# Peptides against a protein of PDB entry 6TME, part 37

Target 1, 324 residues: chain A of PDB entry 6TME
Amino acid sequence: NRLKRAYIALQAWKKAFYSDPFNTAANWVGPDVCSYKGVFCAPALDDPSVLVVAGIDLNHADIAGYLPPELGLLTDVALFHVNSNRFCGVIPKSLSKLTLMYEFDVSNNRFVGPFPTVALSWPSLKFLDIRYNDFEGKLPPEIFDKDLDAIFLNNNRFESTIPETIGKSTASVVTFAHNKFSGCIPKTIGQMKNLNEIVFIGNNLSGCLPNEIGSLNNVTVFDASSNGFVGSLPSTLSGLANVEQMDFSYNKFTGFVTDNICKLPKLSNFTFSYNFFNGEAQSCVPGSSQEKQFDDTSNCLQNRPNQKSAKECLPVVSRPVDCS
Target 2, 324 residues: chain A of PDB entry 6TME as posed
Amino acid sequence: NRLKRAYIALQAWKKAFYSDPFNTAANWVGPDVCSYKGVFCAPALDDPSVLVVAGIDLNHADIFGYLPPELGLLTDVALFHVNSNRFCGVIPKSLSKLTLMYEFDVSNNRFVGPFPTVALSWPSLKFLDIRYNDFEGKLPPEIFDKDLDAIFLNNNRFESTIPETIGKSTASVVTFAHNKFSGCIPKTIGQMKNLNEIVFIGNNLSGCLPNEIGSLNNVTVFDASSNGFVGSLPSTLSGLANVEQMDFSYNKFTGFVTDNICKLPKLSNFTFSYNFFNGEAQSCVPGSSQEKQFDDTSNCLQNRPNQKSAKECLPVVSRPVDCS

## One batch from the design tools (peptide; aimed at target 1 V173 D223)

Design b2_p17_6_s2 (made by RFdiffusion4, then SolubleMPNN; from b2_p17_6, 12 letters changed)
Fold by OpenDDE base, seed 1:
Structure b2_p17_6_s2 (fold): chain B 324 residues (1-324), chain A 17 residues (1-17)
Amino acid sequence: as target 1 above (324 residues)
Amino acid sequence: MDELIKKKFEEELKELY
């Protein structure tokens, strides 16, 4: 009996709670698991006459505890949303039995360990949110081979380079922000055909930006701020026909910010502050447009306010990195 | 920026069944 298995799983989970400040699991009593707060039942896909636990929503419950292995008995769960809790430990491997998993949100918790590779075992997964945890180590390249719509990795402890497989991703949204990623952005990034938003904020990324970024025609948000990028902005960025938000601030970029970038048709905000740019087109000057916001603060620009000193600029500007 | 990321990318349960 599927509901009996669900009962065992949910009771094991209740036992794994250290704190339930909102008494979310107070009604988790008896065999009628479909009446449990945060538990959603639906007809089984293989037999519409059978009711199964299809979803969990414990978002914002502030529950402290861990995920016990008995959760693997929830084999009919397609939606698992437990964000904004205080769950700790690792994601149990037993969740590999949840073969219908479609949306997995464990964001804003206290999970630790390596990337939860169990997520790679779910054939139908479309949404993966593991942000705001303490996951660490390398990102498995296989994550981008999956047919995901969204991948949220930000605010973790991930290290290593961005996998070259990123170009295979079908995701419209990918966040890398506030990790410890290093190395260059892969040239394969230009192959992300469905990409709308990508965020690299606050990593240890370096090198030149790949020219292939300009192939991201559907991108609306591109944020590479707070990294160690060098060289000039690729001229191919003029191809970002749909970009609205672009941020390159707090890097080590040099060279000239061109009209072709600042005149992008849908650009609303372009921040390139705290770099070593030594020139900008008139269209890039803050206040030059009523429709666009620019920030050129703390560069090496002549006749602009709030720029770096000559002492700070000369050593960097005189040694431009050739990205050719 | 963290708040922006959190709010912008917040998702709710989708109807699957």
Scores: peptide ipSAE 0.022, ipTM 0.637, DockQ to the pose 0.112
OpenDDE base, seeds 2, 3, 4, 5: peptide ipSAE 0.019, 0.016, 0.022, 0.020; ipTM 0.644, 0.578, 0.654, 0.627

Design b2_p17_6_s3 (made by RFdiffusion4, then SolubleMPNN; from b2_p17_6, 12 letters changed)
Fold by OpenDDE base, seed 4:
Structure b2_p17_6_s3 (fold): chain B 324 residues (1-324), chain A 17 residues (1-17)
Amino acid sequence: as target 1 above (324 residues)
Amino acid sequence: LKDKIKKKFEEELKELY
């Protein structure tokens, strides 16, 4: 019965293919769905004697099409990997029936519409990758209530502010890059106890960086480049004991880049170029360390090459934003 | 990064099944 449902689903999906350049679904014929290319069967969790479709892997198949509602019949699927295709439309709400969903990767497709809220219905979801699509609108705050290990949202059309619930996230990796997020980074960010990598690149984020960033002791990558952040770098950044890659470039930061930041013990790359910093410690100077790479280009630093003109600097530097 | 993460999760899933 379960495989019959799977057959119906998979045949419906095959019919929803507009193009299958690698003939991935060429063998999607007949009732033996477990032999289908990209379909993986396993014993059912509730009955080991029953074989069910447990996974889909159509990664890099370049398939054009859409996800039909019949995919909701794949109730035993825990792994759904369909990245690097040309699937369009919306994620079907019928996928809410896939209660075992563990990894959902629809990245690098042409999906549109709001955040696929069906992902919120999956109680066991650990991996969510929806990057490189055309998802739009606000990010539902409930996403961070999920016990996810990884959340990839980058390269979409998401708007509005980053939910304050971010602090509840258990994810080790979160990407916001290349969206249209606005507002400040929530102060609750410091509560992300498992965070290793967070990327904010290329949004419309603004305001001061919250001091609470310094509480992210396990962060190895922190990239806030290409935004509208203002003020000084928080002194609490000295708490980033494990940060290796840090990028604050292309913002509107002011003030002094301190030794406490540049001497972070695991720091390998620190880019703070294209800001309005008016001073830096000697430890921040490019070439000052063999182990660390710095970029101080296009700031308001004295006696450094490739800095902004006094005309550009003076209006900003003379009116520093107080983040205190 | 993605691949590394996926591998980790796949391993966890193997324990579940």
Scores: peptide ipSAE 0.025, ipTM 0.683, DockQ to the pose 0.055
OpenDDE base, seeds 1, 2, 3, 5: peptide ipSAE 0.024, 0.017, 0.020, 0.023; ipTM 0.664, 0.613, 0.616, 0.673

Design b2_p17_6_s4 (made by RFdiffusion4, then SolubleMPNN; from b2_p17_6, 12 letters changed)
Fold by OpenDDE base, seed 3:
Structure b2_p17_6_s4 (fold): chain B 324 residues (1-324), chain A 17 residues (1-17)
Amino acid sequence: as target 1 above (324 residues)
Amino acid sequence: MKELIDKKFKEELEKLY
């Protein structure tokens, strides 16, 4: 009986709670698991006459505990949302049995260890949110081979390079922010045909921006701030026909910020502050447009306020990195 | 369940703004 298995799993999970401040699991008593708070039942896909546990939503429950292996008995779960809790440990490998997993949100918890590779075993996964945890190590290249709509990785301890397989991703939203990623952005990034929003904020990324970024025609948000990028902005950025929010601040960019970038048709906010740009087009000047907001603070621009000193600029501006 | 999934997805995307 599928509900009996669910009962075993949920009772094991309740036992794995160290703290339940809101008494979320107080009604987790008895065989009627479909009445449990945060547990959602639906007709089984293979037999509509049978009810199964299809979803878990324990968001914002502030529960302290861990995920026991018995959760692998929840074989009909397609929705698993447990964000904003205090769950610790690792994601159980037994979750590989949840072959219907569609959305997996364990964000804002205390999970540790490497990337939860069990997520790669779910053939129907569309949404993966593991942000605001303590996951560490390398990002598996295979994550981008999956047909995901969104990938949230930000605020973890991931390191190493961004896999070149990123170009295979069908995700509309990808966040890498606030990790320890290093190296260059892969040139394959331009192949992300469905990409709307990508965020690289606060990593150790470096090198030149790949020209292929300009191929991201559907991108509305591109944030590469707080990294170690060098060189000039690619001229191909003029191809970002739908970009609304663009941030290159807190890098080591040099060169001239061109009209072709600042006059992008959908551009609303463009922040390129805290770099070493030595020139900007008139269209890039803050206040030049009522429709667009620019920030050119702390560059090497002449006749602009709040710029770096000549002493700070000269060593960098005089030795620009050639990205060609 | 589909409605719940769609709602949750939308809510998560909205957090980016």
Scores: peptide ipSAE 0.060, ipTM 0.793, DockQ to the pose 0.215
OpenDDE base, seeds 1, 2, 4, 5: peptide ipSAE 0.027, 0.035, 0.019, 0.021; ipTM 0.666, 0.743, 0.625, 0.633

Design b2_p17_7 (made by RFdiffusion4)
Pose (drawn by RFdiffusion4):
Structure b2_p17_7 (pose): chain A 324 residues (1-324), chain P 17 residues (1-17)
Amino acid sequence: as target 2 above (324 residues)
Amino acid sequence: SSTEYLNWLNDLANSNR
């Protein structure tokens, strides 16, 4: 009995609800699971006459609990939204039985430990949001082999390198912001298809920017701020024909900012503050354009306000890194 | 600022659903 399996799974889950501030599971009684709040039924994909539990949405319920193995019984679920709850612990391995999983959002919870590799087992997975948890350790490189449209990893405790496999991703949006990733951006980044937005804010990345970034001609947001990158901006960045937001602030970049970058057609907000740039094109000057927003604070630029002192600048400016 | 960033991320996640 199919809905009985859903009943058992949801009752096992309610038992694990330690605190439900909005009494969200108050109506989770009896066998009519389709009437349970946050449970969404629909016709079976292979038979419109059969009723199935196809979605769970408890966004913003602020429920403290954990996900029990019995949730593996919800075999028809394709949508799972639990943003902003207090669900703790790990994602049960039994969730590999949810073979129709398409969009999985566990953002802003209390999950911990290694990357939830059960997500790798879902053949139809398109949206994976694990941001704002306590996941840690290495990132499974094979995650970029899945045909994910969106990968949200920001605000965890992930460590080590960006996988070389990143160029295989078909994602339109990828966030790595606010982890402890280290090392270089892989040269394969130029092979990412469909990429529109990529956010690295606040990691421990270093090395020079790969020239292959210039191949990302559909990118609208490229934010590499608050890392430790060195070298000059690659001249290949002129290939970012669609970039709208570009932020390189808080790094160790040196050299010139040219109009090769500052005159990009759709570029509207270019922040390169808190680096060691010692020259900039006139078109790169903040306050100079009514259409483009620039920010050059705390660089090594003559005749500009709020720059670094000459004392701090000369050691770094006179010793540029050979990107080799 | 942290609230603005969170809101932006939420808007980004929603736009990519």

Design b2_p17_7_s1 (made by RFdiffusion4, then SolubleMPNN; from b2_p17_7, 12 letters changed)
Fold by OpenDDE base, seed 1:
Structure b2_p17_7_s1 (fold): chain B 324 residues (1-324), chain A 17 residues (1-17)
Amino acid sequence: as target 1 above (324 residues)
Amino acid sequence: SEKEEEERDEKLAKENL
């Protein structure tokens, strides 16, 4: 009986709670698991006459505890939303048995250890949110071989390079922000045909931006701020026909910010502050448009306010990195 | 280990189903 397995799993999980401030699991008593708060039942896909636990929603419950191995008994769960809790430990490998997993949100918790490779075992996974945790180590290249719609990795402890497999991703949203990623953005990034939003904020990324970024025709948000990027902005960024928000602030960029970038047709916000740019087109000047907001603060621009000193600029601007 | 967790889940399923 599938509901008996679910009962065992949910009772094991209730025992794994250290704190339930809102008494969310107060009604988690007896065999009727479909009446449990945050437990959702539906007809089984293989037998519509059988009721199964198809979803968990414990979002914003502030529950402290861990995920016990017995959660692997929830084999009919397709939706697992437990964000904004205080769950700790690792994601159980027994969750590999949840072969119907479609949306997995464990964001804003206290999970630790390496990337939860169990997420790679789910053939139907479309939504992966593991942001705001303490996950560490390397990102598995295989994450981008999956047909995901969204990948949220931000605010973790991930290290190493971004995998070259990123170009295989079908995701519309990918976040890398506030990790320890290093190295260059892979040239394969331009192959992300469905990409709408990508965020690299606050990593240790470096080198030149790949020219292939200009192939991201569907991107609306591109944020590469707070990294170690060098060289000039690629001229191919003129290809970002749908970009609305673009941020390159807090890097080591040099050269000239061109009209072709600042005149992008849907560009609403373009921040390139806190770099070493030595020139900008008139279309990039803050206040040059009513429809576009620009920030050119703390560069090496002539005749602009709030720029770096000649002492700070000269050592960098006189030694431009060639990205050709 | 993954195998130990799988064996545990299978055991729990067999004992309680």
Scores: peptide ipSAE 0.025, ipTM 0.629, DockQ to the pose 0.018
OpenDDE base, seeds 2, 3, 4, 5: peptide ipSAE 0.015, 0.022, 0.021, 0.022; ipTM 0.455, 0.565, 0.596, 0.542; seed 3 fails the geometry check

Design b2_p17_7_s2 (made by RFdiffusion4, then SolubleMPNN; from b2_p17_7, 12 letters changed)
Fold by OpenDDE base, seed 1:
Structure b2_p17_7_s2 (fold): chain B 324 residues (1-324), chain A 17 residues (1-17)
Amino acid sequence: as target 1 above (324 residues)
Amino acid sequence: SKKKEEEELEELAKKNL
């Protein structure tokens, strides 16, 4: 019965292909779905004597098409990897029936519409990759209430603010890069107890950085580049004991870059170029360390090369933003 | 045959969704 449902689903999906350049679905013929290219069977969790479709891997197949609602018949699928295709349309709501969903990768496709709220219905989901699509609108706050290990949202059309629920996330990796997110980073960010990597690159984020970033003791990568952040860097960034890569470039930051930041014990790369910083500690100067790379280009620093003109600096530096 | 099989698959899909 389960494999018959899978056969129906997979045949419906094959019909939803507009182009299959590598003939991936060429062997998708007959009832033996476990022999299908990119289809993986395993013993069912509830009955080891029953073989079920447990995984799909169509990564890098360049398939053009859509996801038909019949995919909701794949009720035993825990792994769904279809990245680097040309699938279009929306994620079917019928996928809510895939209650074993553990890893969902639809990255590098042509999916459109709002955030795929069906992902919120999967109780066991650990990995969510929806990057490099055309998803739009607001990020649902409930995404961070889920016990996810990784959340990849980058290179989409998401807008509005980052939800305050971010502090509830158990994810080690979260990417927001190359969207249209706006507003401030929530102060609740410091509650992300498992965070290793967070990327905000290329949004419309603004305001001051929250002091609570300094509570991210396990963060190794913190990239906030290419936004509209203002004010000084929080002194609490001295708490980032494990940060290796830090980027604040292409913002509107002002003030002094301190020794406490540039002397972070694991810091290997710190980019703070293309801001309005008016001073830096000697430990922040590019070439001051053999172990650390710094970029101070295009700030308002005295006696440094490649800085902004006094005409560009004076209007900004003379009006510091108070973040207190 | 193919068209009839397609129709049967669609009907089965509708019953199971």
Scores: peptide ipSAE 0.030, ipTM 0.619, DockQ to the pose 0.017
OpenDDE base, seeds 2, 3, 4, 5: peptide ipSAE 0.014, 0.015, 0.020, 0.019; ipTM 0.502, 0.525, 0.617, 0.660; seed 4 fails the geometry check

Design b2_p17_7_s3 (made by RFdiffusion4, then SolubleMPNN; from b2_p17_7, 10 letters changed)
Fold by OpenDDE base, seed 4:
Structure b2_p17_7_s3 (fold): chain B 324 residues (1-324), chain A 17 residues (1-17)
Amino acid sequence: as target 1 above (324 residues)
Amino acid sequence: SSKEELERDEELAKKNL
């Protein structure tokens, strides 16, 4: 009986709670698991006459605990939302039995260890949110072979390079922010056909921006701030016909910020502060447009306020990185 | 902001439940 398995799983999970400040699991008593708070039942896909646990929603429950291996008995769960809790430990490998997993949100918890590779085992996964945890190590390249709509990785401890497989991603939103990613942005990024938003904020990324970024025609948000990027902005950024928010601040960029970038048709905010740019087009000057916001602060610009000293600029500006 | 990102995703998740 599927509900009997679900009962075993949910009772094991209740036992794995260290704290339930809102008494969310107070009604988790007895065999009627479909009455449990945050447990949602539906007809099974393979047998509509059978009721199964199809979803879990424990968002914002502030529950401290761990995910026990018995959760692998929830084989009919397609939606697993447990964000904004205090769950710790690792994601159980037993969750590989949840072959219907469609949305997996464990964000804003205290999960640790490597990337939860069990997520790669789910054939139908569309939404993956593991942000605001303590996941560490390498991002598996296979994550981008998944037909995901969104990939939230931000605010973790991920290290190493961004996989070249990123270009295979069908995701509209990908966040890398506030990790320890290093190396260059892969040139394959330009192959992300469905990409709307990509965020690299606050990593250890370096090198030149790939020209292939300009192929991201559907991107509305591109944030590469707070990294170690060098060289000039690619001229191909003029291809970002839908970009609204663009941030290159807090890098080591040099060269000239061109009209072709600042005149992007949907650009509303462009921040390029805290770099080593030595020139900007008049269209890039803050206050030059009422419709666009620019920040040119702390560059090497002549006749602009709040710029770096010549002493700070000269060593960098006189040695431009060739990205060709 | 981190909060805005969380709120946005919660709205997305709620639409699919």
Scores: peptide ipSAE 0.022, ipTM 0.685, DockQ to the pose 0.321
OpenDDE base, seeds 1, 2, 3, 5: peptide ipSAE 0.023, 0.020, 0.022, 0.022; ipTM 0.701, 0.635, 0.691, 0.683; seeds 1, 5 fail the geometry check

Design b2_p17_7_s4 (made by RFdiffusion4, then SolubleMPNN; from b2_p17_7, 11 letters changed)
Fold by OpenDDE base, seed 5:
Structure b2_p17_7_s4 (fold): chain B 324 residues (1-324), chain A 17 residues (1-17)
Amino acid sequence: as target 1 above (324 residues)
Amino acid sequence: SELEELLRDEQLALKNL
């Protein structure tokens, strides 16, 4: 019986709770698992006459505990939302049995260990949120071979390079922010045909920006701030016809910020502060537009306020990185 | 109990994953 298996799983999970400050699992008593707070039942896809546990929602429950292997008995779960808790440990490999998994949100917890590769085993997964945890190590390239709509990886301990498979992603939103990613942004990024928002904030990324970024015609948010990027901004950025928010602040960029970038038709905010830019077009000057906000603070610009000293600028500006 | 027997069988299967 599927509900009997679900009962075993949910009772094992209740036993794995160290703290339940809102008494969320207080009603997790008896065989009627469909009455449990945060447990949602639906007709089974293979037999509409059978009721199964199809979803879990424990968002914002502040529960401390771990995910026991018995959760693999929840074989009919398609929605698993447990964000904003204090769950610790690793994601159980037994969750590979949850073959209907569609949305997986474990964000804002205390999970540790490598990337939860069990997520790659789910054939129908569309939403993956693992942000605000302590996941570490390499991002598996296979994550971008999945037909995901959103990939939230931010605020973890991931390291190594961003996989070149990123260009295969069908995701509209991808976050890498606040990790330890290193190396260059792959040139394959321009192949992300459905990309609307991408965030690289606060990593160890370096090198030149690939010209292929300019092929991201649907991107509305592009944030590469707080990295180690060098060279000039690609001239192909003039192709970002839908970009609204663009941030290159806190890098080591040099060269001239062009009119073609600052006049992008949908651009609302463009931050390029805390770099080594030695010139900007008049259209890039803060206050030059009523519809666009610019920040040119702490560059190597002449006749602009709040710029770096000549002593700070000269060693960098005199040795521009060739990105050709 | 039937529940304990089911648990044992399923836990054994899960350990092999």
Scores: peptide ipSAE 0.031, ipTM 0.636, DockQ to the pose 0.016
OpenDDE base, seeds 1, 2, 3, 4: peptide ipSAE 0.025, 0.026, 0.026, 0.028; ipTM 0.651, 0.644, 0.637, 0.644

Design b2_p17_8 (made by RFdiffusion4)
Pose (drawn by RFdiffusion4):
Structure b2_p17_8 (pose): chain A 324 residues (1-324), chain P 17 residues (1-17)
Amino acid sequence: as target 2 above (324 residues)
Amino acid sequence: SSLPAASYSSMPGLTLL
């Protein structure tokens, strides 16, 4: 009995609810699971006459609990939204039985430990949001082999390198912000298809920017701020024909910011503050344009306000890194 | 700097009641 399996799974889950501030599971009684709050039923994909539990949505319920193995019984679920709860512990391996999983959002919870690799077992997965948890350790490179449209990893404790496999991703948006990733951005980044937004804010990345970034001609947001990148901006960045937001602030970049970048057509907000740039094109000057917003604070630029001192600048400015 | 909000899409063939 199909809905009985859903009943057992949801009752096993209610048992694990230690605190439900909004009494969200108050009506989770009896066998009519489709009437349970946050449970969404629909016709079976292969038979419109059969009723199935196809979605779970408890966004913002602030429920403290954990996900028990019995949730593996919800075999028809394709939508799982639990943003802003207090669900703790790990994602049960049994969730590999949810073979129709399409969108999985466990953002802003209390999950911990290694990357939830059960997500790699779902053949239809398109949206994966694990941001704002306590996941840590290495990132499974094979994540970028899945045909994910969106990958949100920000605000965890992931460590080590960006996988060389990143160029295989078909994602339109990828966030790595606020982890402990280290090393270089892989040269394969230029092979990412469909990429519109990529956010690296606040990691421990270094090395020079790969010239292959210039191949991302559909990118609208490229934010590499608050890392440790060195070298000059690659001249290939003129290929970012669609970039609208570009932020390289808080790095160790040196050299010249040219109009090759500052005159990009759709570029509206270009922040390169807190680096070691010693020259900039006139078109790159903040306050100079009514359409484009620039920020050059704390660089090594003559005749500009709030720059680094000459004392701090000369050691770094006179020793540029050979990107080789 | 900002982070993207979640944007959900319709699963092909799925119709919620």

Design b2_p17_8_s1 (made by RFdiffusion4, then SolubleMPNN; from b2_p17_8, 7 letters changed)
Fold by OpenDDE base, seed 5:
Structure b2_p17_8_s1 (fold): chain B 324 residues (1-324), chain A 17 residues (1-17)
Amino acid sequence: as target 1 above (324 residues)
Amino acid sequence: SSLPELKYKQVPGLVLL
């Protein structure tokens, strides 16, 4: 019986709670698992006459505990949302039995260990949120071979290069922010045909920006701030016809910020502060437009306020990195 | 930038009770 398996799983999970401040699992008593707070039942997809546990929503429950291996008995779960808790440990490999997994949100917890490779075993997964945890090590390249709509990886401890398979991703939103990603952005990024938002904030990324970024015609948000990027901005960025928010601040960029970038038709905010730019077009000057916000602070610009000293600029500006 | 808000997606053929 599927509900009997669900009962075993949920009772094992309740035993794995160290703290339940809101008494969320107080009603997790008896065989009627469909009455449990945060447990949602539905007719089974393979047999509509059978009621199964299809969803878990324990968002914002502040529960301290771990995920026991018995959760692998929840074989009919398609929605698993447990964000904003204090769950610790690793994601159980037994969750590979949840072959209907469609949305997996374990964000804002205390999960540790490597990337939860069990997520790669779910054939129907569309939404993956593992942000605000302590996941570490390498990002598996196979994550981008999956037909995901959203990939949230931000605020973890990932330490790797970004896989070249990123270009295969069908995701509209991808976040890498606040990790320890290193190396260059792969040239394959320009192949992300469905990409709307990509965030690289606060990593150890370096090198030149690939010209292929300019092929991201559907991008509305591009944030590469707080990294180690060098060279000039690619001239191909003039192709970002839908970009609204663009941030290159806190890098080591050099060269001239062009009219073709600052006149992008949907650009509302462009931050390029805290770099080593030595010139900007008049259209890039803060206050030059009422419709666009610019920040040119702490560059190597002439006749602009709040710029770096000649002593700070000269060693960098005199040795531009060629990205050709 | 503000990260996108989580939205429940409708699982095809699934009707939560």
Scores: peptide ipSAE 0.127, ipTM 0.810, DockQ to the pose 0.822
OpenDDE base, seeds 1, 2, 3, 4: peptide ipSAE 0.097, 0.028, 0.120, 0.029; ipTM 0.792, 0.692, 0.804, 0.680; seed 2 fails the geometry check

